Peptides against a protein of PDB entry 5KEZ. Designs and how they scored, part 241

Target 1, 320 residues: chain A of PDB entry 5KEZ
Amino acid sequence: NVAIYNPFRPWWERYQPVSYKLCTRSGNEDEFRNMVTRCNNVGVRIYVDAVINHMCGNAVSAGTSSTCGSYFNPGSRDFPAVPYSGWDFNDGKCKTGSGDIENYNDATQVRDCRLTGLLDLALEKDYVRSKIAEYMNHLIDIGVAGFRLDASKHMWPGDIKAILDKLHNLNSNWFPAGSKPFIYQEVIDLGGEPIKSSDYFGNGRVTEFKYGAKLGTVIRKWNGEKMSYLKNWGEGWGFVPSDRALVFVDNHDNQRGHGAGGASILTFWDARLYKMAVGFMLAHPYGFTRVMSSYRWPRQFQNGNDVNDWVGPPNNNGVI

## One batch from the design tools (peptide; made by RFdiffusion4, then SolubleMPNN)

Design b2_p25_6_s2 (from b2_p25_6, 9 letters changed)
Fold by OpenDDE base, seed 5:
Structure b2_p25_6_s2 (fold): chain B 320 residues (1-320), chain A 25 residues (1-25)
Amino acid sequence: as target 1 above (320 residues)
Amino acid sequence: AGVGVAGVTTPEQYTQFLREYLLGP
């Protein structure tokens, strides 16, 4: 991914890829392979956060400022480490004046235009699908158990399916022969927009963001909400079917949020309430549960916004 | 997702980032 120095090595640089090399601030491919092996040998499975919707931001300077030293040029859409070129992006397909998503009520813009300047991959192309599949298959062959698909809302479900159809079975050294990778898709659906979580049920599980938002409101006792109202928690609250849901109290994005859909989110900053929410989640049978492991950072609020929300995990001069 | 400041070059992009990932849709 790109190496960002202003601010200094933020957490979000990981979500601006310039190659599919396993070479980042966390380590190299050999170290990753070793970790996966050690984990599998004791029954701990690894699921990779796969960023496949886009490459880096369109305004990032060309050069070799990346975690593995790979050259890239956003201006010319040149990513030779893949390789991708200008033919592999949706610049000509997006019809907005800016080239970015401008209207989230237009599903075509949401899928074909740039997410906040991030170069949008042309996932309709078999070449692009194959390059992504090769990346994911390399991870499968190493021994990972599945994937979180980042920014799935911004990809056509059919394109995701086409990629998934190219995937290998899991590594038989640790998994039963014929096992398929576990897939869950990040889709932010709080209602009111044309893209729905149900559009993605055919590809695997989906994130249920209503879960953390609603649970936070209840635990905080906002608007007269009570724990007793949770008697029909799950589908009774308008959530997706349990067998399609991945549920969580917070994630790395909304942990840094505020306002509607953000302010209700419980985090480790509110330790007592957070423990109550996580305890409830783990005790209740609805959905597939995910527990967050995060870190403290020096929050500085200005006009309601944390100016240090970019701060990544504890590190030694950029090395984790 | 993980949208960062480096990818945000216009006020509109910043607004969309906040709406989508921090504030919710």
Scores: peptide ipSAE 0.020, ipTM 0.632, DockQ to the pose 0.230
Fold by OpenDDE base, seed 1:
Formats: C-alpha cells, sequence, structure tokens
Structure b2_p25_6_s2 (fold): chain B 320 residues (1-320), chain A 25 residues (1-25)
C-alpha cells in the first residue's frame, strides 16, 4: 500500500493498495505464512481484509513511496506491480463531474465512481477479476480460511460473484477437501439508500451495522431502551437473517466515529459497557460474531472531533 | 473501509465519508 507520512503512517493507508504483494507494515509474506500456519495448527483460522474495490487515492503522488517499494502512478492509473493500467479503472464509466461518488441515492454512482477519491477498479472486466482472484487464491493457498470484502457496497454483487467463482478450495492441509472460503461483505446498510444488504446475500454473509448501533443504545439506556427489549434480539429487531449476518459491537471505522450512530457505538474506551455488550453478543445465538481487538491512541478532541483518529497501530518491529 | 485524508479533497467528500462510515443514523 501507499506509505503516507503526513500524518505519519495512518491506519487508513492500509486501505490504499498499490500492489497485491504481501509486504506491509504488518510484516512480509514469510512472516504472514508463518502466522497462518501456526494459527491453523492450533485451530485458529485466519480471514483477510481484502481491499479489492479500489487502489490508492487519486491525489497520492506518483513514485515508490509504498510499503513494498513498488512504483505506482495514480495520475496515469499505472500500477505495474499488478499490473493495472488506465483500462482497468472506471474513470470513463463514472458520469459525475468530479469522478467521485456525489449522490449515494444513485446506486450506479456508488458502484462506478470513486469512493472519496479512491481509484475505482473496473470489476466488470475479466482481467481485473482474474488479478484479484489471483491475489485471493495466493492467500487461500497459504492457508487462510476466508475474507472480509472491503467496501462491498461499492461493488456490483455480480462482479463479486464472478471473482468468488474463480477462487480455489481451501488448503486441504487444514480444511476438509472441497471447503469454500468464508466470505463476509462489508455493506453499510442503515436504511435510506437504494443499495441493500440483501443484494449481497448470494455472495456470503454481510456486516450488520444495525447490531452495534442498536446494542449501544440499549446498553447506554438511550431513548428509554431497556435490556428486556433484547428478548427478540436479531430478526425481531429488523436485522438481516441470522445466517447472513456478521455481527460486531464496533469496528475500526465506527470506533473513531461521532454523531448519533457513531456515538452509540461502544468501544474499549467505555470498558464496562463494552464488556457487557461483547458478553451479550457472544452469549446470544444471532449472527456470526466478530470481536474487535484494537489499540489505544492519544485521543484529542477538538470541537467534538478526535483530531488524532488517524493514528495507526503501534509499531515496534523497526519498520517505519 | 479506510478512507484517508489524502482521498478527501472537498468538504462534500468528507461529509459523505462521515455520513457513511462514522456518523451512522
Amino acid sequence: as target 1 above (320 residues)
Amino acid sequence: AGVGVAGVTTPEQYTQFLREYLLGP
């Protein structure tokens, strides 16, 4: 991914790929392979946060400022480490003046235009699908169990399916023969937009963002909510079907959020309430559960906003 | 998602980012 130095190596640089090489601030490929092997050997499975909707931001300077040293040029859409070129992006397909999503009520813009400047891959093209599948298959062959598909709302479900259809079975050294990768898709569906979580049910599970938001309000006793109201928790609260739901109390994005929905989210900063929420989630049968493991950073609130919400994971391995 | 400051070049983009990923309902 791109190496951002202002601010200094923020967490979000990881979501701006310039190659599919496994050499990032998290480690190199050998270290990753070693981790996957060790985890699998004790029954701990690994899923990868796969960023396949886009490459890096269009405003990032060209050069070799990347974690693997790969050259890239956002201006010319040149990513030779993949390789991608201008033919592999949706620039000509997006009809907005800016090239970015301007109207989230237009599903075509949401899927064909750039998410906040991130160069949007032409996932309709078999070449692009194949390059992504090769990346994911490399991970599958290493021994990962599945994937979180980042920014799935911004990809056509059919394009996702086309990629998934190219994937290998899981590594038979650790998984039963013929096992398919576990897929869950990040779709932020809180209502009010044309794109729905149900559009993606055919590809795998979907993140249920209503879960953490509503649980937070209940635990915080906002709006007169009571724990007793959780008696019909799950589908009874209007959530997606349990067998399609990936549920969580917080994630890396809303952990740094604010506003009505963001403020309801419980995090490790609210330790007691957070433990209650996580405990409830783990005890309740609804959905496939994910527990957050995060880190502390020096929060500094200015006008209600944490100006240090960019701070990335701690690093003590000598890699800047 | 992981929208960085580098990708946010206009107030409108920032607002959209906040609405979708941070603010919630």
Scores: peptide ipSAE 0.019, ipTM 0.584, DockQ to the pose 0.220; fails the geometry check
Fold by OpenDDE base, seed 3:
Structure b2_p25_6_s2 (fold): chain B 320 residues (1-320), chain A 25 residues (1-25)
Amino acid sequence: as target 1 above (320 residues)
Amino acid sequence: AGVGVAGVTTPEQYTQFLREYLLGP
């Protein structure tokens, strides 16, 4: 991914890929392989956060400032380490004036235009699908158990399906023969927009963002909410079917949120309430649960915004 | 999602990011 130095090595640089090489600030491919092996040998499975909707931001400077040293040029859409070129992006397909998503009520824009400047891959192309599948298959062959698909809302479900259909079975050294990778898709569906979580049920589980948002309001006792109202928690609250839901109290994004639903999200900053929410989540049978492991950073609020929300995990000069 | 200062270059993009990934209902 891009190595960002202003601010200094933020957490979100990880979501701006320039190659599918497995060398990052967390380690190189050999170290990753070693970790996966050690984890699998004791029954701990690894699921990779796969960034396949896009490459890095269109405004990032060209060069070799990346975790693996690979050259890239966002301006010309040149990612030779893949390789991708201008033919592999949706610049011509997106019809907005900016090239970015401008209207989230337009499903076509949400899928075909850039998410906040991130160069949008043309996932309709078999070439692009194959490059992504090769990346994911390499990980599968190493021994990962599955994937979180980042920004799935911004990909056509059919394109995702086409990629998934190219995937290998899991490594038989640790998984039963014929096992398929576990897939869960990040889809933000809080209602009111045309894209629905149900659009993605065919590909695997989906993130249920209503879970953390609503649980936060209840635990915080906002708007007269009571714990007793959780008697029909899950589908009774309008959430997706349990067998399609990946649930969580917070994630890396909404942990840094503010206002409206963002403010309702419980995090480790509210330790007692957070423990209550996580405890409830783990005790309740609805959905597949995910527990967040995060870190403290020096928050500095200016006009309601944390100007340090970019701060990455504890590191040594950018290396974890 | 993983957009930040380097990826968000306009106020509109920032607003979209907040709406999509941070604000919720």
Scores: peptide ipSAE 0.020, ipTM 0.610, DockQ to the pose 0.222
Fold by OpenDDE base, seed 4:
Structure b2_p25_6_s2 (fold): chain B 320 residues (1-320), chain A 25 residues (1-25)
Amino acid sequence: as target 1 above (320 residues)
Amino acid sequence: AGVGVAGVTTPEQYTQFLREYLLGP
């Protein structure tokens, strides 16, 4: 991915890929392979956060400022380490003036235009699908158990399916023969937009963002909410079917959130309430649970926003 | 996704970021 130095190596640089090489702040491919092996050998499975919707930001300077040293040129859409070129992006497909998503009530924009400037891959192309599948299959062959698909809301479900249909079975050294990768898709559906979580049920589980938002409200006792109202927690609260839900109290984004919904999210900063929420989540049968492991950073609030929300995990000069 | 406030360079992008990842019911 892109190496960002201003601010200094933020966490979000990970979500701006320039290649599918397994060289990141966390280590190289050999180290990753070693980690996967060691984890699998003790029953810990690895699920990769796969960034396949986009490459890096359109405004990032061309060069070799990347975690694996690969050259890239966002201006010309040139990512030779893949390789991708201008033909592999949705620049011509997006009809907005800016090239970015401007209206989230337009599903076509949401999927065909750039998410906050991130170069949007043309996932309709078999070439692009194959390159992504090749990347994911390499990981599968290494021994990962599945994937979180980043920004799935911004990909057409059919394109995702086409990629998933190209995936290998899991590595039989650790998984039963014929096992398929576990897939869960990041789809932010809080209602009010045309894209629905249900659009993605065919591909795997979907993140249920209503879960953390509503649970936070209840535990905080906002709006007169009571714990007793959780009697019909799950589908009874309008959440997706349990067998399609991946649930969580917080994630990396809404840990840094504010305002409606964001403010209700419980995080480790509110330790007591957070423990209550996580405990409840783990005890309740609804959905597939994900527990956050985060870190503390020096928060500095200005006008209600943490200006240090970019801070990544503890590191040694940018290397974790 | 992985877009922090620090990664937002325009007001429009900020609005998009908030809408997508920070705002909720």
Scores: peptide ipSAE 0.022, ipTM 0.638, DockQ to the pose 0.193

Design b2_p25_6_s3 (from b2_p25_6, 9 letters changed)
Fold by OpenDDE base, seed 3:
Structure b2_p25_6_s3 (fold): chain B 320 residues (1-320), chain A 25 residues (1-25)
Amino acid sequence: as target 1 above (320 residues)
Amino acid sequence: AGVGVAGVTTNEQYTQYLREYLLGP
């Protein structure tokens, strides 16, 4: 991915890929392989956060400022380490003036235009699908158990399916023969927009963002909410079917959502309430649960926003 | 996710988007 130095090595640089090389601030491919092996040998499975909707931001400077030193040029859509070129992006398909998503009520824009400037891959192309599948299959062959698909809302479900159909079975050294990778898709659907979580049920589980949002309001006793109202928690609250839901109290994004809209989310900053929420989640049978492991950073609020929400995990000069 | 804008990479637009979503119905 892009190595960003302003601000200094933020957490979100990981979501700006320039290659599919397993060479990042977390380590090299050999170290990753070693970790996966060690984890699998004791029954701990690895799921990879796969960024396949896009490459890096369109305004990032060209060069070799990347975690593995690969050259890239966002301006010309040149990613030779893949390789991708201008033919592999949706620039000509997006009809907005900026090239970015401008109206989230337009499903076509949401999927064909750039997410906040991130170069949008043409996932309708078999070439692009194959390059992504090769990346994911390499990980499968190493021994990962599945994937979180980042920014799934911004990909057509059919394109995702086409990629998934190219995937290998899991590594038989640790998984039963014929096992398929576990897939969950990041889809933000709180209602009111045309894209629905149900559009993605055919590909795997989906993130249920209503879960953390609503649970936060209840535990915080906002708007007269009471714990007793959780008696029909799950589908009774309008959430997706349990067998399609991945649930969580917070994630890396909404953990940093302060002020209006983000304030309901419980995080480790509110330790007692957070423990209550996580405890409830783990005790309740609804959905597949995910527990967040995070870190403290020097928060600095200005006008309700943390200006240091970019701060990455504890590291040594960018190396974890 | 973080994106480069005007020579500076920021995550502000994405985080703001998420905040708006969390206001939901």
Scores: peptide ipSAE 0.019, ipTM 0.603, DockQ to the pose 0.275; fails the geometry check
Fold by OpenDDE base, seed 4:
Structure b2_p25_6_s3 (fold): chain B 320 residues (1-320), chain A 25 residues (1-25)
Amino acid sequence: as target 1 above (320 residues)
Amino acid sequence: AGVGVAGVTTNEQYTQYLREYLLGP
């Protein structure tokens, strides 16, 4: 991914890929392989946050300022380390004036235009699908158990399916022969927009952002909510089917302010309430649970927003 | 037909806007 130095190596630089090389702030491919092996050997499975909707921001300067030193040129859509070129992006498909998503009530914009300037890959192309599948298959062959698909809302479900159909079975050194990768898709669906979580059920599980939002409200006792109301927690609260749900109290985005779910979201900063929420989540059978493991950073609020929300995990001069 | 009140007023558009901001491209 791109190496950002202003601010200094923010966490979100990871979500701006310039290649599919396993060479990042976390280490090189050999180190990753070693980690996966060690984890698998003790029954800990690895799921990769796969950024496959886009490459880096269109405004990033061309050069070799990347975690693996690969050259890239956002201006010309040139990513030779893949390789991608101008033919592999949706520039011509997006019809907005800015090239970015401008109206989230337009599903076509949401999927074909740039997410806040991030160069949008043409996932309709078999070439692009194959390059992504190659990347994911390499990870599968290393021994990962599955994937979180980042920004799935911004990809056509059919394109995702086409990629998934190219995936190998899991590595038989650690998984039963014929095992398929576990897939869960990040889709923010709080209602009111045309893209629905149900659009993605065919590809795997989907994040249920209503879960953390509503649980936070209940635990905080906002709006007269009571824990006794959780009697029919799950589908009874309008959530997606349990077998399609990936549930969580918070994620990295809403942990940093007013992300999906709003102010009701509980985080480790509200330790007591957070423990209650996480405890409830783990005890309740609804959905596949994800527990957040984060870190402290020097928060500085200005106008209700943390100006240091960019701060990444503890590191040594940018290296984790 | 859930129980309790909606309680959450943050719309999806606002949510996405904030997410985009956090990505900082």
Scores: peptide ipSAE 0.033, ipTM 0.629, DockQ to the pose 0.061; fails the geometry check
Fold by OpenDDE base, seed 1:
Structure b2_p25_6_s3 (fold): chain B 320 residues (1-320), chain A 25 residues (1-25)
Amino acid sequence: as target 1 above (320 residues)
Amino acid sequence: AGVGVAGVTTNEQYTQYLREYLLGP
């Protein structure tokens, strides 16, 4: 991914790829392979956060400032380490003045335009689908069990399906022959927008962001809400079907006040309430549960915003 | 997604916040 130095190596640089090489501040490919093997040998499975909607930001300077040293040029859409060129992005398809998503009530913009400047891949092209599939298949062959598909809301479900159809079976050294990768898709659907979580049910599970948002409100006792109102928690609250839901109290985005959920989201910063919410989630049968493992950073609020929300996890992997 | 500019809220993030606040549980 891109190496960002202002601010200094933020967490979100990891979501700005310039290649599909497994070289980041979290480790190199050999280290990753060793981890996957070690985990699989004791029954711990690995699911990769796959960034396949986009490459890095359009405003990032060209050069070799990346975690694996690969050259890239956002201005010319040149990513030779893949390789991608200007033919592999949706610049000509997006019709907004900025090239970015400007109206989230326009499903076409949401899927064909850049998410906050991130160069949007033309996933309708078989070439692009194949390059992504090759990346994911490499991970499958290493021994991962599945994927979180980042920014799935910004991809056409059919394009995702086309990629998934190219995937190998899981590695038979650790998984039963014929096993398919576990897929869950990040889709933010709190209602009121044209893109729906149900659009993606055919590809796998979907993140249910209403879960953390609503649970936070209840646990905080906002608006007179009571725990007893959770008697029909799940589908009764308008959530997606349990067998399609991936549920969580918080994630890395809304833990920082970003994404979906607003101020209702409970995090480790509110330890008592957070433990209550996580305990409830783990006890209740609705959805497939995910527990957050995060870290503390030095928060600094200015004008209601944490100016240090960029701070990434502790790192001891040199200057990578 | 990992969209990162400290102190900046995207349209989507802001809309999501408003929906949660206005619609409630």
Scores: peptide ipSAE 0.029, ipTM 0.643, DockQ to the pose 0.103; fails the geometry check
Fold by OpenDDE base, seed 2:
Structure b2_p25_6_s3 (fold): chain B 320 residues (1-320), chain A 25 residues (1-25)
Amino acid sequence: as target 1 above (320 residues)
Amino acid sequence: AGVGVAGVTTNEQYTQYLREYLLGP
């Protein structure tokens, strides 16, 4: 991914890829392979946050300022480490004046235009699908158990399916022969827009963002909400089917006061209520649960916004 | 039991916008 130095190595640089090489601020490929092996040997499975919708931002300067030193040029859509060129992006398909998503009520824009300047990959192309599949298959062969697909809302479900159909079975050294990778897709669906979580059920599980939002409201006792209302928690509250849901109390975005869920989201900053929410989630049978392991950072609020919301995990001069 | 209708004070578009902002491209 791109190496950002202003601010200094923010968490979000990881979501701006320039190659599919397994060398980042967390380590190199050998170290990653070693970690996966060690985890698998004790029954801990690894799921990779796969960024496959886009490459880095169009405004990032060209050069070799990346975690693996690979050259890239956003302006010319040149990513030779893959390789990608201008033919592999949706610049010509997106019909907005800016090239960015301008109307989220237009599903075509949401999927074919740039997410706030992030160069949008042409996932309809078999070449692009194959490059992504090769990346994911390399990880599968190393021994990962599955994937979180970042920004799935911005990809056509059929394109995702086409990629998934190219994937290998899991590594038989640790998984039963014929096992398929576990897939869960980040889709923000709080209602009111044309893209629905149900569009993605065919590919795997989806994130249920209503879960943390509604649970937070109940535990905070907002608007007369009561714990007793949780008797029909799950599908009874309008959530996706349990077998399609990945549920969580918070994520890295809404811990910083942004993303889906609003102010109702509970985080470790509200420790007592957060523990209640997490405990309830783990005790209740609805959905596949994800527990957040995070960190504290020096929050500095200016005009209601944390100016340090970019701060990544504890590190040594950028190395985690 | 009821369906919780409160607590989601932002629409999906706005929450997505905020997510995009965090990515800082």
Scores: peptide ipSAE 0.033, ipTM 0.642, DockQ to the pose 0.077; fails the geometry check

